# Peptides against a protein of PDB entry 4N78, part 281

Target 1, 186 residues: chain A of PDB entry 4N78
Amino acid sequence: HFQVICRLLGYQGIAVVMEELLKVVKSLLQGTILQYVKTLMEVMPKICRLPRHEYGSPGILEFFHHQLKDIVEYAELKTVCFQNLREVGNAILFCLLIEQSLSLEEVCDLLHAAPFQNILPRVHVKEGERLDAKMKRLESKYAPLHLVPLIERLGTPQQIAIAREGDLLTKERLCCGLSMFEVILT
Target 2, 155 residues: chain B of PDB entry 4N78
Amino acid sequence: MAELQMLLEEEIPGGRRALFDSYTNLERVADYCENNYIQSADKQRALEETKAYTTQSLASVAYLINTLANNVLQMLDIQASQLRRMESSINHISQTVDIHKEKVARREIGILTTNKNTSRTHKIIAPANLERPVRYIRKPIDYTILDDIGHGVKW

## One batch from the design tools (peptide; made by RFdiffusion4, then SolubleMPNN)

Design b2_p27_4_s3 (from b2_p27_4, 10 letters changed)
Fold by OpenDDE base, seed 3:
Structure b2_p27_4_s3 (fold): chain B 186 residues (1-186), chain C 155 residues (1-155), chain A 27 residues (1-27)
Amino acid sequence: as target 1 above (186 residues)
Amino acid sequence: as target 2 above (155 residues)
Amino acid sequence: SVLGIEDVDAKAREVVEEAVERQRLAA
């Protein structure tokens, strides 16, 4: 479960794993895959035209299969190149799923922290209630939970500093505007 | 610190010794009162005197116990306060370290991130000229060129 | 008599309370 992995690794662990995966992907792409691609480009038919759409999908597939028959039947391509491509694909999928899972965890953290950070949820107004009155009531209800202001009033300077930093760290999440997956694709 | 040291080294041990000595003194007083009562012709007076000594002795012991107890409580309070201060300090350090570790971790993961770009739907333009199918001529592929890349057997 | 012991306890408590109060005033 990717969510469990995210929880166990944290930001540090995820970063390490992602870095290592990127290294692996880079090595695969620049090494074996690149070499095979270059070789395949050299042996590729110079003229491989698109068959007419009238042949239908099966006919088109058969045409390309015939054109590339010798390449497709190359055993090393299947065993080494395709395996490496699978590994790259798995790495990409892993990164995507980790990012998604991390984003979910971050959103949950934001939601849990919201009452303590003077972030009020969107409230549904029932018939006959004034939105302003309801919001004011909600603000009053959650006012005692505002952690930073509370600590600013009652805490030591050191505690205040820690509280502010903690508050900032709580608010700042990758899900707010950052993507790891886009970096992986680049 | 000086107060705690005084309590630990002087006041509490001194109080314990005083209490122990009081036990010995009480035994002497009891013996005196018993003998005085037996020897006195005025039993009522002797009894009143015994009551007075008993009251005094009990009061003295009570005072010694109370003083000792208060000193012990004071010692414990000072120690508790010291422990609380130490705990607060440790907690502060721990929190500072945790925040620092978190910042480092976030920087490390941050370098692996970019701003989320709204996916622009690129229109895929179909190629205009459908080329006529060229007759397939089988050309032998020389796979020896791949021998340096894979586990191929060099012939 | 058992009554005499209660009086002694009461007086002892009084003396202790006075002693505690004196200590409080001296501190």
Scores: peptide ipSAE 0.017, ipTM 0.570, DockQ to the pose 0.005
Fold by OpenDDE base, seed 2:
Structure b2_p27_4_s3 (fold): chain B 186 residues (1-186), chain C 155 residues (1-155), chain A 27 residues (1-27)
Amino acid sequence: as target 1 above (186 residues)
Amino acid sequence: as target 2 above (155 residues)
Amino acid sequence: SVLGIEDVDAKAREVVEEAVERQRLAA
């Protein structure tokens, strides 16, 4: 599903969706969640000492339940604040999954474009074969597929310019060195 | 452009008119040949003259049709060439626009990105001294030691 | 006779070819 979304939206659509999600997350964090956190900090007991180990696990649990009774009984916290936190979490996960899907798509595009851009795969050399000889054979095999040199020989100046720009855009991908998710976490 | 205009406005219409006039003239020639054959005392000579006129007329019509056909073909070739040039121009514009849109889109998404911190994995220098795996001898916990402490009050 | 039509066609072709060649030489 995320792969389909990435294909349909493209870079521009993904950017718009990500920007809107960031705005929503920011609004939730700075608005409702911040207010609840401030309120919770005000009602939090100033001194919460660890109960004596002699009370056992049930006693310790009851102690903390008693200390946090006012917080637990705050119904709006459970219904509104936790829902908002869930929404933030879902938004973050969505962004992560979109970025992962986009990265996969970009890698696939790079792999498909590679033969046309004089990018040769690293060939596993079996024992006894010269790497250089195999690479030369591969270069000769794919040489006719190099699009930019072909257009430079046969095309008009305008076509050459377009081909070069297209080649550059094909080579430059976000997955090569950029992360959107890191910006979201910051 | 001038050649195409000349073909469309002068040569092709002129050729069509010439062909129509030739048809009318052929009818007159046919009538003449028929009358000449009927009135002539030498039927063989009249027949040979009719054959000559027929051959000439057919040749003339064939020539007119061929000329007209060639002009039409030339017109179509010029138009096809113009369409191809136009298509090429449109394609170039379209590609330029697409590239521009893609650049804008990439700039827009780029604002939402940061450089991947390629944490240079510091070569974890494996410490040379392979600490001998201390064989964890699981000493069985003798729980019998706890038997003496639990004087459970027999209720 | 069927022979007369073939001769007329051959002569017609010859006249057309000559006419085309004359036009080529005059262009």
Scores: peptide ipSAE 0.015, ipTM 0.583, DockQ to the pose 0.005; fails the geometry check
Fold by OpenDDE base, seed 4:
Structure b2_p27_4_s3 (fold): chain B 186 residues (1-186), chain C 155 residues (1-155), chain A 27 residues (1-27)
Amino acid sequence: as target 1 above (186 residues)
Amino acid sequence: as target 2 above (155 residues)
Amino acid sequence: SVLGIEDVDAKAREVVEEAVERQRLAA
């Protein structure tokens, strides 16, 4: 599904969706969640000392339960705040999945374009074959497919320019060195 | 352009008119031949004359048709060439627009991206020895690094 | 005009002669 979404939206569509999601996340974080956090901070006991280890795990739990009683009883925390956090989480996950799907699509595009861009696949050298010889054979095989050189030889200056730009755009992909998800996390 | 205009405005219409006139003249010739044959005491001579006129008339019409046809073909060739040029231009514009749109899209999404922190651990092995023209052995881009991104389609 | 027919005849003859000559050369 995400792959289809990526294909349908393209870079521009993905950008728009991501921007809107970021706005939503920002709004949730700076608005409702922040307010809840502030409220929680006000209700939090000013002095929460770590109970002595001697109370054991149950005692420590009870202690924290008692200290956080007001927080636990805060009904809106369970409903609204957690819902907003879920929405934020979903948005983050969505962004992650979109980025992953986009990366896959980009890789596929790169692979498909490779024969036309003088990018040779990794040669699996079978036992006894010289890597160099195989590479030369592959180069010879794909040489006629090199689009840019072909157009440079046969095309008009305008076509050459377009071909070069297209080649560049084809080579430049986010997956090569860019991450959207890292931006979202920051 | 001038040639096409001449064909469209002068040669082809002129050829059509000539053909029409020829048709009309053929009817007159036919009538003449018929009357001449009926009135002539020498039927053989009249027949030979009719045959001559018929041959001439047919040749004339054939010539006119051929000329007209050639002009039409020439016109079509010119138009086809113009169409091809126009198509090429449109394609060029379309491609330019597409590239531009793609660049815009790339910029838009680029704003949402940051450089992947290449963990410093991969020592960019500064090629120590500056000296030897490292034959750019174009190391094939190892796309296997991307295999871990997503469901690695192990081919 | 009869004059137009003569010109057409001359051209027609030329076309026929050219056609015959092309046939002769093709053979």
Scores: peptide ipSAE 0.017, ipTM 0.582, DockQ to the pose 0.006; fails the geometry check
Fold by OpenDDE base, seed 1:
Structure b2_p27_4_s3 (fold): chain B 186 residues (1-186), chain C 155 residues (1-155), chain A 27 residues (1-27)
Amino acid sequence: as target 1 above (186 residues)
Amino acid sequence: as target 2 above (155 residues)
Amino acid sequence: SVLGIEDVDAKAREVVEEAVERQRLAA
């Protein structure tokens, strides 16, 4: 599903969706969640002493339940605050999955474009084969597919310009060094 | 352009008119040959003359049709070439627009990205100046990053 | 073949020219 979304939206659509999600997350964090956190800090017991270990696990649990009773019974926290936190979590997960899916699509595009851009795969040399001979063979095999040199030789100036720009855009991808998810976490 | 105009306005209409006139003339020639054969005392000579006129007439019509057909074909070829050029121009414009849109889109999404910190250091250092458009640092695309994700086709 | 059409055209022209010349001489 995320792959289809990435293909459908493209870079522009993804950017718009991500921007809107960031706005929503920011609004939730700075608004409702912040207010609830402030309220919780006000009702938090100022002095929470560790109960004596002699009371055992049940006694300690009851002690903490008693100390946090006002927080636990705060109905608005359970409903609105947790829902907002869930929405934030879902937004983060969505962004992560979109970025991962986009990266996969970009990698596929790079792989498909590689033969046309004089990008040779790392050749595994079998035992006894000369690396140089194998590389030369690969170069010779893919040489006719080099798009930009071909167009530079046979194309019009306008076609050459478009080919160069297209080649550059094909090479420059987000997956090569950029992360959207890191921005979202910030 | 001048050649196409000449074909459309002069040569093809002229050829059509010539063919029509030829038809009318051929009818007159036929009538003449018929009357000449009937009235002539030398039927053999009249027949040979009729054969000559028939051959001439057929040759003339064939020539006119062929010339007209060639002119029409030439016209169609020129028009087809013009359409191809127009298509090429439209495609060029379309590609230019698409490239521009892609550049804009990449700028927009680029603002939402940061450089992948390869350094394992946990501190998400919030970049201080959020507002500066992340200059697309043309870092050489290290495609080696793809080496770890793809099962290298064991060649 | 394009060559066959050219030959027919050349022959047709020759026949027409001869016929026109015959008409001119008969006139």
Scores: peptide ipSAE 0.017, ipTM 0.570, DockQ to the pose 0.005

Design b2_p27_4_s4 (from b2_p27_4, 7 letters changed)
Fold by OpenDDE base, seed 5:
Structure b2_p27_4_s4 (fold): chain B 186 residues (1-186), chain C 155 residues (1-155), chain A 27 residues (1-27)
Amino acid sequence: as target 1 above (186 residues)
Amino acid sequence: as target 2 above (155 residues)
Amino acid sequence: SVLGIENIDEKAREVVEEAVERLEEQA
């Protein structure tokens, strides 16, 4: 599903969605969640000391439950705050999944473009073959596929410009070194 | 453009007119030959003359048709070439627009990105122990595995 | 560079190489 979404939206669509999600997340964090956190901080016991170990795990739990009883019973926390947190979580997950899907698509595109961009696969050298010879063979094999040099040689200036720009756009992918998700997490 | 215009406005219409005139002339020649044959005391001579005129007339018509046909073909070739040039221009514009749109889109998404912290994974300098090159059997990378990703299979 | 990626050619190669390696491992 996410792959389809990525393909459908493209870079522009994804950008728009991500921007909107960021706005929503920011709004949730700075608005409702912040307010609830502030409220919770106000109602938090001023002195919550670790109960004596002598109370055992049940006693400690009861102690904390008692100390936090008002917070736990705060109905709005469960309904509104948790829902907002859930929404934030969903947004983050969505962004992650979109980025992953996009990255996969980009990688595939790069792979498909590689033969045309003088990107040769790492040659696995079989025993007895010289790496250099094999590499030269591969270079020779794929040399005719190098699109930009081919167009530079045979094309019009306009075609050359387009080819270069296209080549650049093909190479420049987010997966090459950019992360949207990291921005979301900051 | 000038050549095409000349073909369209002058050569082809002129050729058509010439052909039409030739038809009219052929009719006159035919009438002449018929009358000449009827009136001539020497039928054999009249027949030979008719044959000569017929041959000449046919040759003339054939020439006119050939000339006209060639002009039409030339016209079509020029038009085809013009269409190809137009197509090329349109394609160029389209590509330029697409590239521009893509650049804009990428800029928009780019502002939402940050550089991946390449954790310098310390290249564990594997000690230069000449580990025997594991015979990587180059299994042809079956890219068919990627085919399933592209076909929108509802995962 | 539209995206401001430094050394895009090298990075693209790395990505392709990694992808190829992954595909080879799956094969």
Scores: peptide ipSAE 0.078, ipTM 0.637, DockQ to the pose 0.704
Fold by OpenDDE base, seed 1:
Structure b2_p27_4_s4 (fold): chain B 186 residues (1-186), chain C 155 residues (1-155), chain A 27 residues (1-27)
Amino acid sequence: as target 1 above (186 residues)
Amino acid sequence: as target 2 above (155 residues)
Amino acid sequence: SVLGIENIDEKAREVVEEAVERLEEQA
């Protein structure tokens, strides 16, 4: 399903959706959830001081009942906070799954680009075939597809510069991007 | 992810239930203490016992609240960390989009360059010293590392 | 234990003591 979503939205669409989800999640975390957590933290210390006060037994009991009631009521009201946290969690999981799917697409794109970038696939050498001979055949087969050399031969100096820069950027960015996904997925 | 799920599905709800149950139990303790105080001939002893129960009850509730709060905080920390990772991922996605756009642009440029070769225009004398592009034996990016990760998700 | 949690009293005391110390540090 996520792969289909990724294909449907495209990279740009996915990025937009993820950015929006991130904004929503950040808003929930920094707003409602943080406030509830702070409030809980403030209420706890007050309860801890109560045993030190010599209130008459009836007064202490009434106070505890009141405090406990307030806490329970507050905890019930905070169910909204827990729901928001669940939503945040689901959003994060959704984004992670999309990221994984996108990583697969990126790998596919890289694989498709590889012949054009002078990246030869790992050749499975069958028993009895020389690796060198297969590599040479593959090199010969894909040599006409090498974009940079092709542009260097046929292009203007400006086109050559752009092609080289683009190739460099592609190689650097793709490698960097893949490494990051691997780190996140590991 | 497993820790977050445990917090969301088990620990936090469990803590909330425990707190609620504690409230009901404390009410019973309070009723007991009140009745004991009224019925006891030794009011001082009954008062001391009530104080002890009150202190214990307060401590117990404080513990439950603290545990719950800590679990919520832990959950938030995990989520915050995940968000940071997501932000990083989004940036990488953006880069990937740019790379893709660049690849498309390169394809377009490639198409444009091939079309120009069909026109008999002038011998662009390739400079003879084509420095043999140093065969950057680019270590084939081992994409197989991703093969193991994909099998675990029952899609 | 009133709450059915083993050693809740000891844990609760520790939490209360820590909370009190934190409050005293903030005061």
Scores: peptide ipSAE 0.017, ipTM 0.329, DockQ to the pose 0.011
Fold by OpenDDE base, seed 4:
Structure b2_p27_4_s4 (fold): chain B 186 residues (1-186), chain C 155 residues (1-155), chain A 27 residues (1-27)
Amino acid sequence: as target 1 above (186 residues)
Amino acid sequence: as target 2 above (155 residues)
Amino acid sequence: SVLGIENIDEKAREVVEEAVERLEEQA
């Protein structure tokens, strides 16, 4: 599904969706969640001393439950705040999945373009074959497919320019060194 | 352009008209020849005259058809060439626009991206040994690193 | 004989072709 979305939206559509999601997330974080956090901070016991280790894990848990009883019983926290947090989480997850899907599509595009861009696949050298010989053979095999050199020889200056730009655009992909998700997390 | 215009406006219509007129004239010539043959006391002479007229008429029609056909072919060739040029121009414009749109889109999405923290790959300590410039074997971009990212999400 | 008519047609065609060629040369 995400792959289809990526294909349908393209870079432009993905950018728009991501921007809107970021706005929504920001709104949720700065609005309702922040207010709840502030309220919680106000009601939080100022001195929550770490219970003595002597109480054991259950005792410590009970202690914290007791100390936070009023907070836990705050019904609005469960209903509204957690729901908003869930929405934020879903948005983040969505962004992650979109990025992953986009990366896959980009890689696929790169792979499809590779024969035309003088990009040779990593050749598994069987035992006894020289890597150099195999590479030369591959180069010779795919040489006629190199689009830019072909157009440079046969094309008009305008065609050459377009071909070069297209080649550059094809090579420059986000997956090569850029991450959207890291920006979203920041 | 002038040639095409001349072909379209003058040569081809003129040729068509000439051909039509020739057709009409052929009927008249035929009628004349028939009547002349019937009325003539010298049938042999009348026949020879008919042959001459027929030959001349056929030659004329053939010439007209040939001329018209050549003009039409020339017209079509010129038009085809013009269309090809136009198509080429449109394609170039379209490609330029597409490239531009793509660049814009990439800029927009690029704003939402940051450089992947390239783990400081250990300074590839350039091996001190200036080994002979091994022909820049373009290290194939290892896309296998990306294979691990795709395996998990069977959607 | 059917042969005579075919020859006449061929000759007529030749004459017409020659006449056309002459007309084309004069054009």
Scores: peptide ipSAE 0.015, ipTM 0.519, DockQ to the pose 0.005
Fold by OpenDDE base, seed 2:
Structure b2_p27_4_s4 (fold): chain B 186 residues (1-186), chain C 155 residues (1-155), chain A 27 residues (1-27)
Amino acid sequence: as target 1 above (186 residues)
Amino acid sequence: as target 2 above (155 residues)
Amino acid sequence: SVLGIENIDEKAREVVEEAVERLEEQA
């Protein structure tokens, strides 16, 4: 589903969706969540000592539950704050999945374009084969598919310029060194 | 452009008119040949004249049709060439616009990106001293001791 | 000339010669 969304939206559509999601997340974090966090900090017990290890994990949980009883029983926290946190979580997850899907699409595009752009796959040399001979054979095999050199030979100056720009756009992808998700986390 | 205009406005219409005129003239020639054959005492001579006129008329019509056909073909070739040039121009503009749109889109999404931090694989140095697993003896935890701590004084 | 075309015989010969040349090329 995310792959289909990425294909449908393209770079511009993804950018718009990501910007809007960032705005929503920012609004939620700076608005409702911040207010709840401030309120919780005010109500938080000033002294919460770690219970003795003798109480075990269940006892420690019960201890903290008791210390935070007033906070847990706060109805608005359970409904509005948790919903907002879920929305933020879903937005982050959505951004992650979009980026992953986009990266996969970009890698596929790069792989499909590679034979036309003089990008040769790394060839595994079987035992007994000369790497140089195999590489030369591959170069010879794919030489007729090199689009830019072909257009440079047969095309008009305008066509050559367009072909070069198109080639550059095909080679430059976000997956090569850029991350959107890291920006979302900051 | 001048050649196409000449073909459309002068040569092709002129050829069509010439062909129409030739048709009317052929009818007159046929009538003449028929009357000449009936009135002539020398039927052999009249027949030879008719054959000559028929051959000449056929040749002239063939020439007119061929000339007209060639002019029409030439016109179509010029028009096809013009259409191909227009198509090439439209394609060029379309590609330029698409490239521009893609560049704009990439700039927009680029603002939302940062360089991937090549996480230097910090060699996690495994601490040498595997602390021996201390056997946790599960002592039954009496939870009743916690019952006395939670009574908040209702003011 | 009966049809008002000058040198009809020469033009007819040219058309026939072109037709013959085309036939010879196809052959």
Scores: peptide ipSAE 0.018, ipTM 0.557, DockQ to the pose 0.006; fails the geometry check

